# Designs tried in a protein design run: peptides against a protein of PDB entry 6DSZ. Part 44

Target 1, 361 residues: chain A of PDB entry 6DSZ
Amino acid sequence: NYVVTAQKPTAVNGCVTGHFTSAEDLNLLIAKNTRLEIYVVTAEGLRPVKEVGMYGKIAVMELFRPKGESKDLLFILTAKYNACILEYKQSGESIDIITRAHGNVQDRIGRPSETGIIGIIDPECRMIGLRLYDGLFKVIPLDRDNKELKAFNIRLEELHVIDVKFLYGCQAPTICFVYQDPQGRHVKTYEVSLREKEFNKGPWKQENVEAEASMVIAVPEPFGGAIIIGQESITYHNGDKYLAIAPPIIKQSTIVCHNRVDPNGSRYLLGDMEGRLFMLLLEKEEQMDGTVTLKDLRVELLGETSIAECLTYLDNGVVFVGSRLGDSQLVKLNVDSNEQGSYVVAMETFTNLGPIVDMCV

## One batch from the design tools (peptide; made by RFdiffusion4, then SolubleMPNN)

Design b1_p10_7_s4 (from b1_p10_7, 4 letters changed)
Fold by OpenDDE base, seed 1:
Structure b1_p10_7_s4 (fold): chain B 361 residues (1-361), chain A 10 residues (1-10)
Amino acid sequence: as target 1 above (361 residues)
Amino acid sequence: SLLEEALSSL
């Protein structure tokens, strides 16, 4: 009896940091195909807490904290359109992952988007937004008492959405998205009306962005607005201010992932297809009225890592590099560069055994 | 440098 111990997946396809186990614990959550791994971040490294099997490949994994929750909840969407909201509960030594809500959000009609599944959560936890199909934006209202995740669709005129985020500091839930039409790529905003189940005009738009604009970063207050990342340029827009940079170093390889370092959006990590790790810096200008405006954008090379599928800043200059193609890493950012000019030191490496061939015997 | 200042505050 060869018990083929089914090798656990090692390729990382998502990671998120937050306070899932408690209000005080810093957690790293890692998605590996159908597996969710939960760690506590400690001074000694990652402490494993729980592993959870999911009913399908994890496509979206986001932490969020509704008003009056002491800790974060976890939203998961699978590649088969099964949605759930999970809560961590511990009672002594017993650890349970509780499903607060679930639902299937698949539509019978629609073209699945070529850029894959996008899932986003409103910063004020009013709704979840899903781009699953071309020309549709799915909304899941967040209601605490509802165990069944009900969704509705809003029609998008823009058929080819590249990326979408909810903006910060908006009275109504507001999305910002990059889309493509026959004239090129553009950025647009819409307010989402839960009451009328429609889009209203958003605060701003930017036509004719870079042809390869691929990512939207929603910037928190005090800056607000969004960063748009392309192949050649990085742009900021908040309705009142526009700023663009085109650092030659980003042309060498496509930026494929990002993560916010600071709660106020002053610093971001960027990873490219060559495993280069960058810091994006938002320089502040304090106005005489006490308002904070963006003075400049800078991109600085930190060093090299495994090719990141996802990045997440933990604490104390420690970053988790989740890799699909290579080994995942814990890396330390140092103040001083090494002899090679790198600010990155690998602390721990997690071997990726490659695609698990499920030998159905 | 601005980078060193940014890294020193981590």
Scores: peptide ipSAE 0.560, ipTM 0.956, DockQ to the pose 0.911
Fold by OpenDDE base, seed 4:
Structure b1_p10_7_s4 (fold): chain B 361 residues (1-361), chain A 10 residues (1-10)
Amino acid sequence: as target 1 above (361 residues)
Amino acid sequence: SLLEEALSSL
């Protein structure tokens, strides 16, 4: 029996940073097809802790911390619609990844969305939202004692959702999404009623956004609201404040991923299809009443990396660049630019051997 | 610059 040691997948299709192993440990979690890699971020670099095989390609991977949990839990959804909530447990030297809850969220009826699977978690951990099929928004309530992930669908009138996020600072779980209709692309919000299993009118909408608006970033408090990223423009809206920028530098290549640097949403990393790394800056204005408003948005070019499928800020200016098309990288952001004007220095490069075609022979 | 300030606080 030739155990063909199936070459481990190297292409990164997701990454997330949080406190999964403990409350104190900073972790990097990397999704490589069916494989989850768990690292501890240290001053010396990435320390491998555990690898986990999943029962399918990881399509969604999100860390979340329910009220009363000391560390983050991991939500995973596979491309075959298997959902699970995972917990890291260590008992002495024994490391176990425990499934707290699981379920299959596949529907028998529905057109799979052309833009793929979107999975989002309410910042207050009230629910998980899934856009799996056109015209449906699936909700998984987050109940502490339920080992079975039960889901229900809410009908979306908007059939062509491009991206969706939960907003921060909302009394009820509120989604913000970009959708397309015959008139163009628009942004809308809905409140999600768990009780009535329906959408209520959200706090705001923005009709006729940029035609190529592709990404929603939910902004934490104190700003709240959302950033909408297009091909030519970046816009902010929170119901009260609207701001748009059209920096010429973003027109050169499509922004395809983002990651929040600051817990308060003052800085984001942006990656484009050419491997350019940007910082998006939210400038604050403090009002006399103590309210914080958005004064301005700025985009600054940091440098070049591998083409990011996902980005995650770690600590001390260190960024993990997860690449599907190229080598993943650990890069450092420096205060001073090099001779080429780049603030990015590659620390480590992780060779991508390409897609493992799982030839089940 | 604002970028340098942003990078210095990382």
Scores: peptide ipSAE 0.558, ipTM 0.955, DockQ to the pose 0.957
Fold by OpenDDE base, seed 2:
Structure b1_p10_7_s4 (fold): chain B 361 residues (1-361), chain A 10 residues (1-10)
Amino acid sequence: as target 1 above (361 residues)
Amino acid sequence: SLLEEALSSL
């Protein structure tokens, strides 16, 4: 009997950064199928802290900090609809990953969405939103004392949601989403009433966006609003300001992932299907009344990496490139370009052995 | 450049 030692998964399907181990530690969390890897980001590189086996493939992984928490909590949803909120606890050398709350959020009725699972967290930590099924938006209220994750559904009139995010700076939790109907793709907003368990009219909408609009980025204050990324265009909208760019360079390959570089949302990393890494820049304009508005959007090519499934800006121009199709990388962004015009230097490469064929022998 | 300025602040 050859005990085939099951190889650990190497393909990355998600990554997030935050302060999970402590308030002071910068962490990188990497999802590799059913495995969660936790690192501390140090000047010497990634220090492994803990690896955790999950009860299924990780489909959603998000850090969030409820009011009064000293460090971030981790929300995980598996492809089998098992949800949990995890907390890191360390006592001396003993490291425990504590389940604060858990639940199964599977519905008996509903068509699973073809575009897969979307999970989002309200920036003010009022709720988690889940798009699991067509025509339904699932809400998990965030209650501190509740060990059981309870969810309810709100009906969406828009059956084909492409992407959805919570907006920043909203009095009520507000979603912004791209959806498709027979007339094309559109952007809409809804306020989510926890009390009434319904949608209210959101602050704005944008009908007839680009036909291939695929991603929503919620922009923090002071800008607010959202960025919509398509195949040919990148647009910003916040209800009052609209701006669109169509840089020819993004037409060459589909942008598939993004990550915010700074808390104010002035810079983002974008990755495409060819492994090109871009910076999206939001230029500010300060008005006479002290308000900050968007002046311009720019996209700049940084260089090439492995094809990113996910991107995470760490610190000091270091970026983690999580790859499913290729090797994951730590890369450095340099101020000066090399002879090829690239601002990207690979620091470390993490070999991807490809898909784990679960041969049940 | 705008890019170099953005990269210089990282």
Scores: peptide ipSAE 0.558, ipTM 0.956, DockQ to the pose 0.935
Fold by OpenDDE base, seed 3:
Structure b1_p10_7_s4 (fold): chain B 361 residues (1-361), chain A 10 residues (1-10)
Amino acid sequence: as target 1 above (361 residues)
Amino acid sequence: SLLEEALSSL
């Protein structure tokens, strides 16, 4: 009897960093098809804690901390529209991943969006938003005592949403999204009313953005607003201030992923389709009234990595590069460049054996 | 450089 050791999936399709095991532990969570890997980040490297089999391919994986929780909870949505909220519990040496809430969020009627599943969480943990189908925005209200994830749909007039995020610092939950119509690509905002189950007019819009605008980054306070990433340009808008840059270096390859380095949104990592790693810098200006505004945007080339599907900053200049097409990496950002002008050094490489179809039996 | 200053604070 050859026990064909079912090869574990090695292609990474998502990664997140946060405090999932405890308030003090820094964790790296990696999605590999149907598998979730949980690590503790230590001075010696990644310590494996638990591997979890999911009920389907992970499509969304987000950490969030509801008010009054000591550690982060994990939201997962599968490609078959099964949703859950997971909690880590440890009692001595016994480690359990507990399902706090679950539900199926599939609609009987709707066209699945060509750009795939988008899942986002309000920064104040009021709701989860899902773009699953064209012309619909699904809302899951977050309630502490509800074991059943209930959802409702709001009709969206904009049929072709490219990307969507919740904004920071908004009195009501507010989405910012890039959409396409026959006239081009545009950015719009909506407030989400949980009470009335409808959209209200958002604080701002920007018509006729770059034709290849593909990503929205919600910027934390004190800056607020959003960054819009295209093929040729990077723009910032917060309702009061608009700023655009068109650095020639980003025209060489399409930016495909991003991750925030600083809690205040001063620095971001960007990865492109050639495996180039960039830092996006937000320069601050302190006003006489003590308000902080955006002065400028800069993009700097750090070096080359595997082609990132996802990026996550850990700590001390260490970055996890999650790759679907190549080997995943732990890389160090150095202050000084090497002889080739690179600030990136590979610390560890995780061999990708290619797409494994994990048959959940 | 501005980049080296940014990297020194990591």
Scores: peptide ipSAE 0.557, ipTM 0.955, DockQ to the pose 0.902

Design b1_p10_8_s4 (from b1_p10_8, 5 letters changed)
Fold by OpenDDE base, seed 1:
Structure b1_p10_8_s4 (fold): chain B 361 residues (1-361), chain A 10 residues (1-10)
Amino acid sequence: as target 1 above (361 residues)
Amino acid sequence: LKEALEEIEK
């Protein structure tokens, strides 16, 4: 009897960093199809803590910390629209992943969006937003005592949303999104009213962005606003300030993922379809009144890695490169370049054996 | 870039 040990998935389709196991531990969470891997980041590298099987392919994985929680909670949405909020609990050597809340958020009516599932969390933990279907924005209010994830839909006039994020520093939950219409691609903002279950006018909009604008990055305070990444350009807008760059180096390959390095949003990692790793730099200008404004945007090539599906900055210049197409990597960012002009050194490589063909025997 | 990378190692 050959017990064909079902090969564990090795292709990474999501990763996130935060404080999930404790308030003090830095964790790396990796999604590999239906499998969640939990690591503690240490000076010696990644220490495995737990693996969790999910009832479906992980489509969204986000850490968030509601007010009064000592550590982060994990939101997961599967490709079959099963949602849950998970908590890590440890008692001695016993480790449990507790479901705080769950629900199925599938709608009976709606066209699934061509750009796939988008899940976002308000930075102030007021709600989860989901773009699952064209012309709908689903809201899950975050309530501490609710074990059942209740959702409602708000009608979105913009039928073809490309990407969406919640903005920082907004009195009400505010989304910023790239959408396409017959005239091109545009950026718009909406405030989300939980009370009225509707959109209100957001603080700003930008019509006629780059035709291939594909990603929104919400920028924390003090800058605020958003970065819009296209094929040819990177733009910043916060309602008061607009800035655009078109560095020739990004035209060679499409940027496909990003991750924030600094809590204040001064630096971002960018990965493209050729495995190039970039640093996006937000240069600050300090005003006489102590306000910080964006002076300039700059993109610098750091080096080459595996083609990233996802990136996450850990600590001390260490980055996890989650790859679907190649081997995932831990890489170190160095201050000085090597002989080839690269600032990136591979520390560890995780072999990708390719897609698991679920042979239903 | 060097200055930006030096801030990461602190």
Scores: peptide ipSAE 0.243, ipTM 0.856, DockQ to the pose 0.890
Fold by OpenDDE base, seed 4:
Structure b1_p10_8_s4 (fold): chain B 361 residues (1-361), chain A 10 residues (1-10)
Amino acid sequence: as target 1 above (361 residues)
Amino acid sequence: LKEALEEIEK
């Protein structure tokens, strides 16, 4: 009996950081196909804590902290539409990943979206939103006592959603999304009514954005609003303020991932298809009334890494570069550039052996 | 950029 120890997947398809194991621990969670790897970030590097097999390819992995929780919970959605909320529990040396809630969110009717599964969580933890099918937005209300994840659909008039996020600082849960119609790509917002199970008009819209606008970044307070990333431009909108930049450097390769560095959304990491790592900078302006507004956007090239599928800022200038196409890396951001003008130094490299060819022969 | 990177180490 050759127990072909099926090689563990090495290609990273998602990563997230937060406080999952405890309130004090900084964790890195890595999705590798059907496997979830949990690390504690230490001064010495990544300490492995637990590895969990999932009942399918991880499509969405998000940490969130409901009101009254001391640590983050983990939402996972698989490519087969199995949803769960996971909690880390440790009792001495015994480590358990507890399923607090689960459900299958597959619809019997619907066209699966060509842009894949999108899962988002309201910053105030009121709901989870899922774009699974064209013309539908699925809502999972977040109720503390529900072991069963129940969902409902709201119909979207916009059939071709490119990306969607929940906005920060909204009285009601509000989504911001890029969509495409015959006239081009546009940004729109909707408020989500849990009570009425419908969309209400959102605070703003931006018609005729860049044709290749592909990503929405929700910006925390005090700025609020969203960043829209295209091939040629980066734009900001919050309903009151619009700002656009078109740095020539981003035209060289498509930006494919992002991660927020600062809790206030002043800095973001951007990764492109050439493995270039950028810093997006939001410059603040303090108004006489004490309001903070966005003064400017800047993009700075930090250096080169493996082609990122996902990025996550850890701590102390350390970034995890999750790669599907290449080796994943831990990199250090330095204040001073090297002789090549790079601010990035590779600390660790994690060999990617490629896709597990499930030789189902 | 330098100022932005200096804030990362805090």
Scores: peptide ipSAE 0.245, ipTM 0.857, DockQ to the pose 0.914
Fold by OpenDDE base, seed 3:
Structure b1_p10_8_s4 (fold): chain B 361 residues (1-361), chain A 10 residues (1-10)
Amino acid sequence: as target 1 above (361 residues)
Amino acid sequence: LKEALEEIEK
């Protein structure tokens, strides 16, 4: 009996940071195809806690904290449309991953979207939103007592959604999305009514954004609104204020991932297809009434890393660079540049042995 | 940038 020790997957397709094991622990969670790896972030580096096998390729992985929970829960959606909410539970040395809720959210009718699966969570934990199929937005209401994840669809008039997020600071759950029509790309917002199971008109829209606008970043309070990232431009809109920058440095390669550094949304990491790491800075202006508005946007080149599939800021200037095409890295951001002008130093490298094709024999 | 990176060490 050759126990072919199936080589563990090494290509990273998702990563998130939060407080999953406890309220106090900082965790890094890494998705590698069907495997979830859980680490505690320590002063000495990453401490492995547990690995979990999933019943399919992880397509969405998001941490969220419902009202009255002491720690984060984990939402996972697989490429086969199996959804679950997971909880970490430790009793002495015994570690369990508990399934609080599960369900299959596949529709029998619908065209799978060409841009793949998008899963988002309302910042107030009222619902999960899923863009799985063209012309449909799926909603999973978040209810604590429900072990079965039930979903419903709302029709989207916009058939070609590029990216979508929930906005912060909205009375009702509100989505912001980039979509394409024959006239170009546009940004629109909708309020989601759980009661009526329909969209209401959102607070704002922006027609004729950059033709290659590809990502939406929801900005927390006090700024609110969204950042739209394109090939040539980065724009901000919150209904009252619009700002656009076109830094020449971002034209060289497409930005493909982002991660928020500050809880208030003052800084973001950006990664491009050449492995360049940027900092996006939101410059604050305090008004006489104590309101905070966006004064300006700035982009700074930090250095080079492996080509990021995902980025996550940990703590103390440490960033995890999750790579699908290359080696994943822990990198340190330094205040002072090195002799090459880089602010990035590799701390640890995780060898990528390539995509393990599950040959179903 | 230096100011932004100095805030990361806090």
Scores: peptide ipSAE 0.238, ipTM 0.856, DockQ to the pose 0.912
Fold by OpenDDE base, seed 2:
Structure b1_p10_8_s4 (fold): chain B 361 residues (1-361), chain A 10 residues (1-10)
Amino acid sequence: as target 1 above (361 residues)
Amino acid sequence: LKEALEEIEK
């Protein structure tokens, strides 16, 4: 009887930062297949707090803070469509992860989207949106007192959604998405009516974006709007202003992940398929009326890391590079470049032992 | 970039 001690997954498939353990703690949460790892970020590094086994591969992991909560809650969706909202509770030395709400959001009818599961949360915590199936947008209303996650579907006319986010600063929950049709890729917005359970016309659209436009970044106020990342271009649109850049350096490899550095959306980290780390900079222009507008977009190469599946800016120029294909890393961003022109220094490396082939004997 | 990185270390 060989008790093969099942090796714990080491490949990272998601990471998020926020205040999950307390209002004061900065946390890093790492998804490794069915395992959630919770760390506190300290001056000495990552302090492990808790590991949680999930009933399925983690497909979505997002922190959010409903009105009146002192700390963030965690939304998880598994690849088997089990949804939960988790809360961290500590009583002395006893640490509990409490399920505040749960539900299965699987539909009996629908084709699972080939581009996988997308889960997003409205910045004002009014709803969770899920793209699970082609031609459907699932909505989970966020209600504090509801232990059962209830969902409904809204039909999307756009059958091939590439990426979707909720926008910031919208009176009603508003999604922005890239979709593909026979004419190419396009960006569209919809308002989501919880009351009527339908889409209303959104504030703007952009037809005929770059053919390889693959990611939407919702930009916080004061800028608002969205960044669209393609293979050759990065574009910004907020309904009133459009800007596009085509830096030659991004053509060398596909950008595959991003993370916001600043709460106001002035800086983003970008990672590509070659492990290059970039800074995307939003330059502001203050108008005479006190309004802030986007002046320019700039991309700067910071250096090289492991190929990121996910990026998370922590604090003090420290970045967690979650890797599926290679070793995950803690890296430091430096103000001055080294002799090779890199601003990135590896602080810690976390060995990836590769995919655990579950030999079900 | 330097200015942007200097703001990160603060």
Scores: peptide ipSAE 0.248, ipTM 0.862, DockQ to the pose 0.940

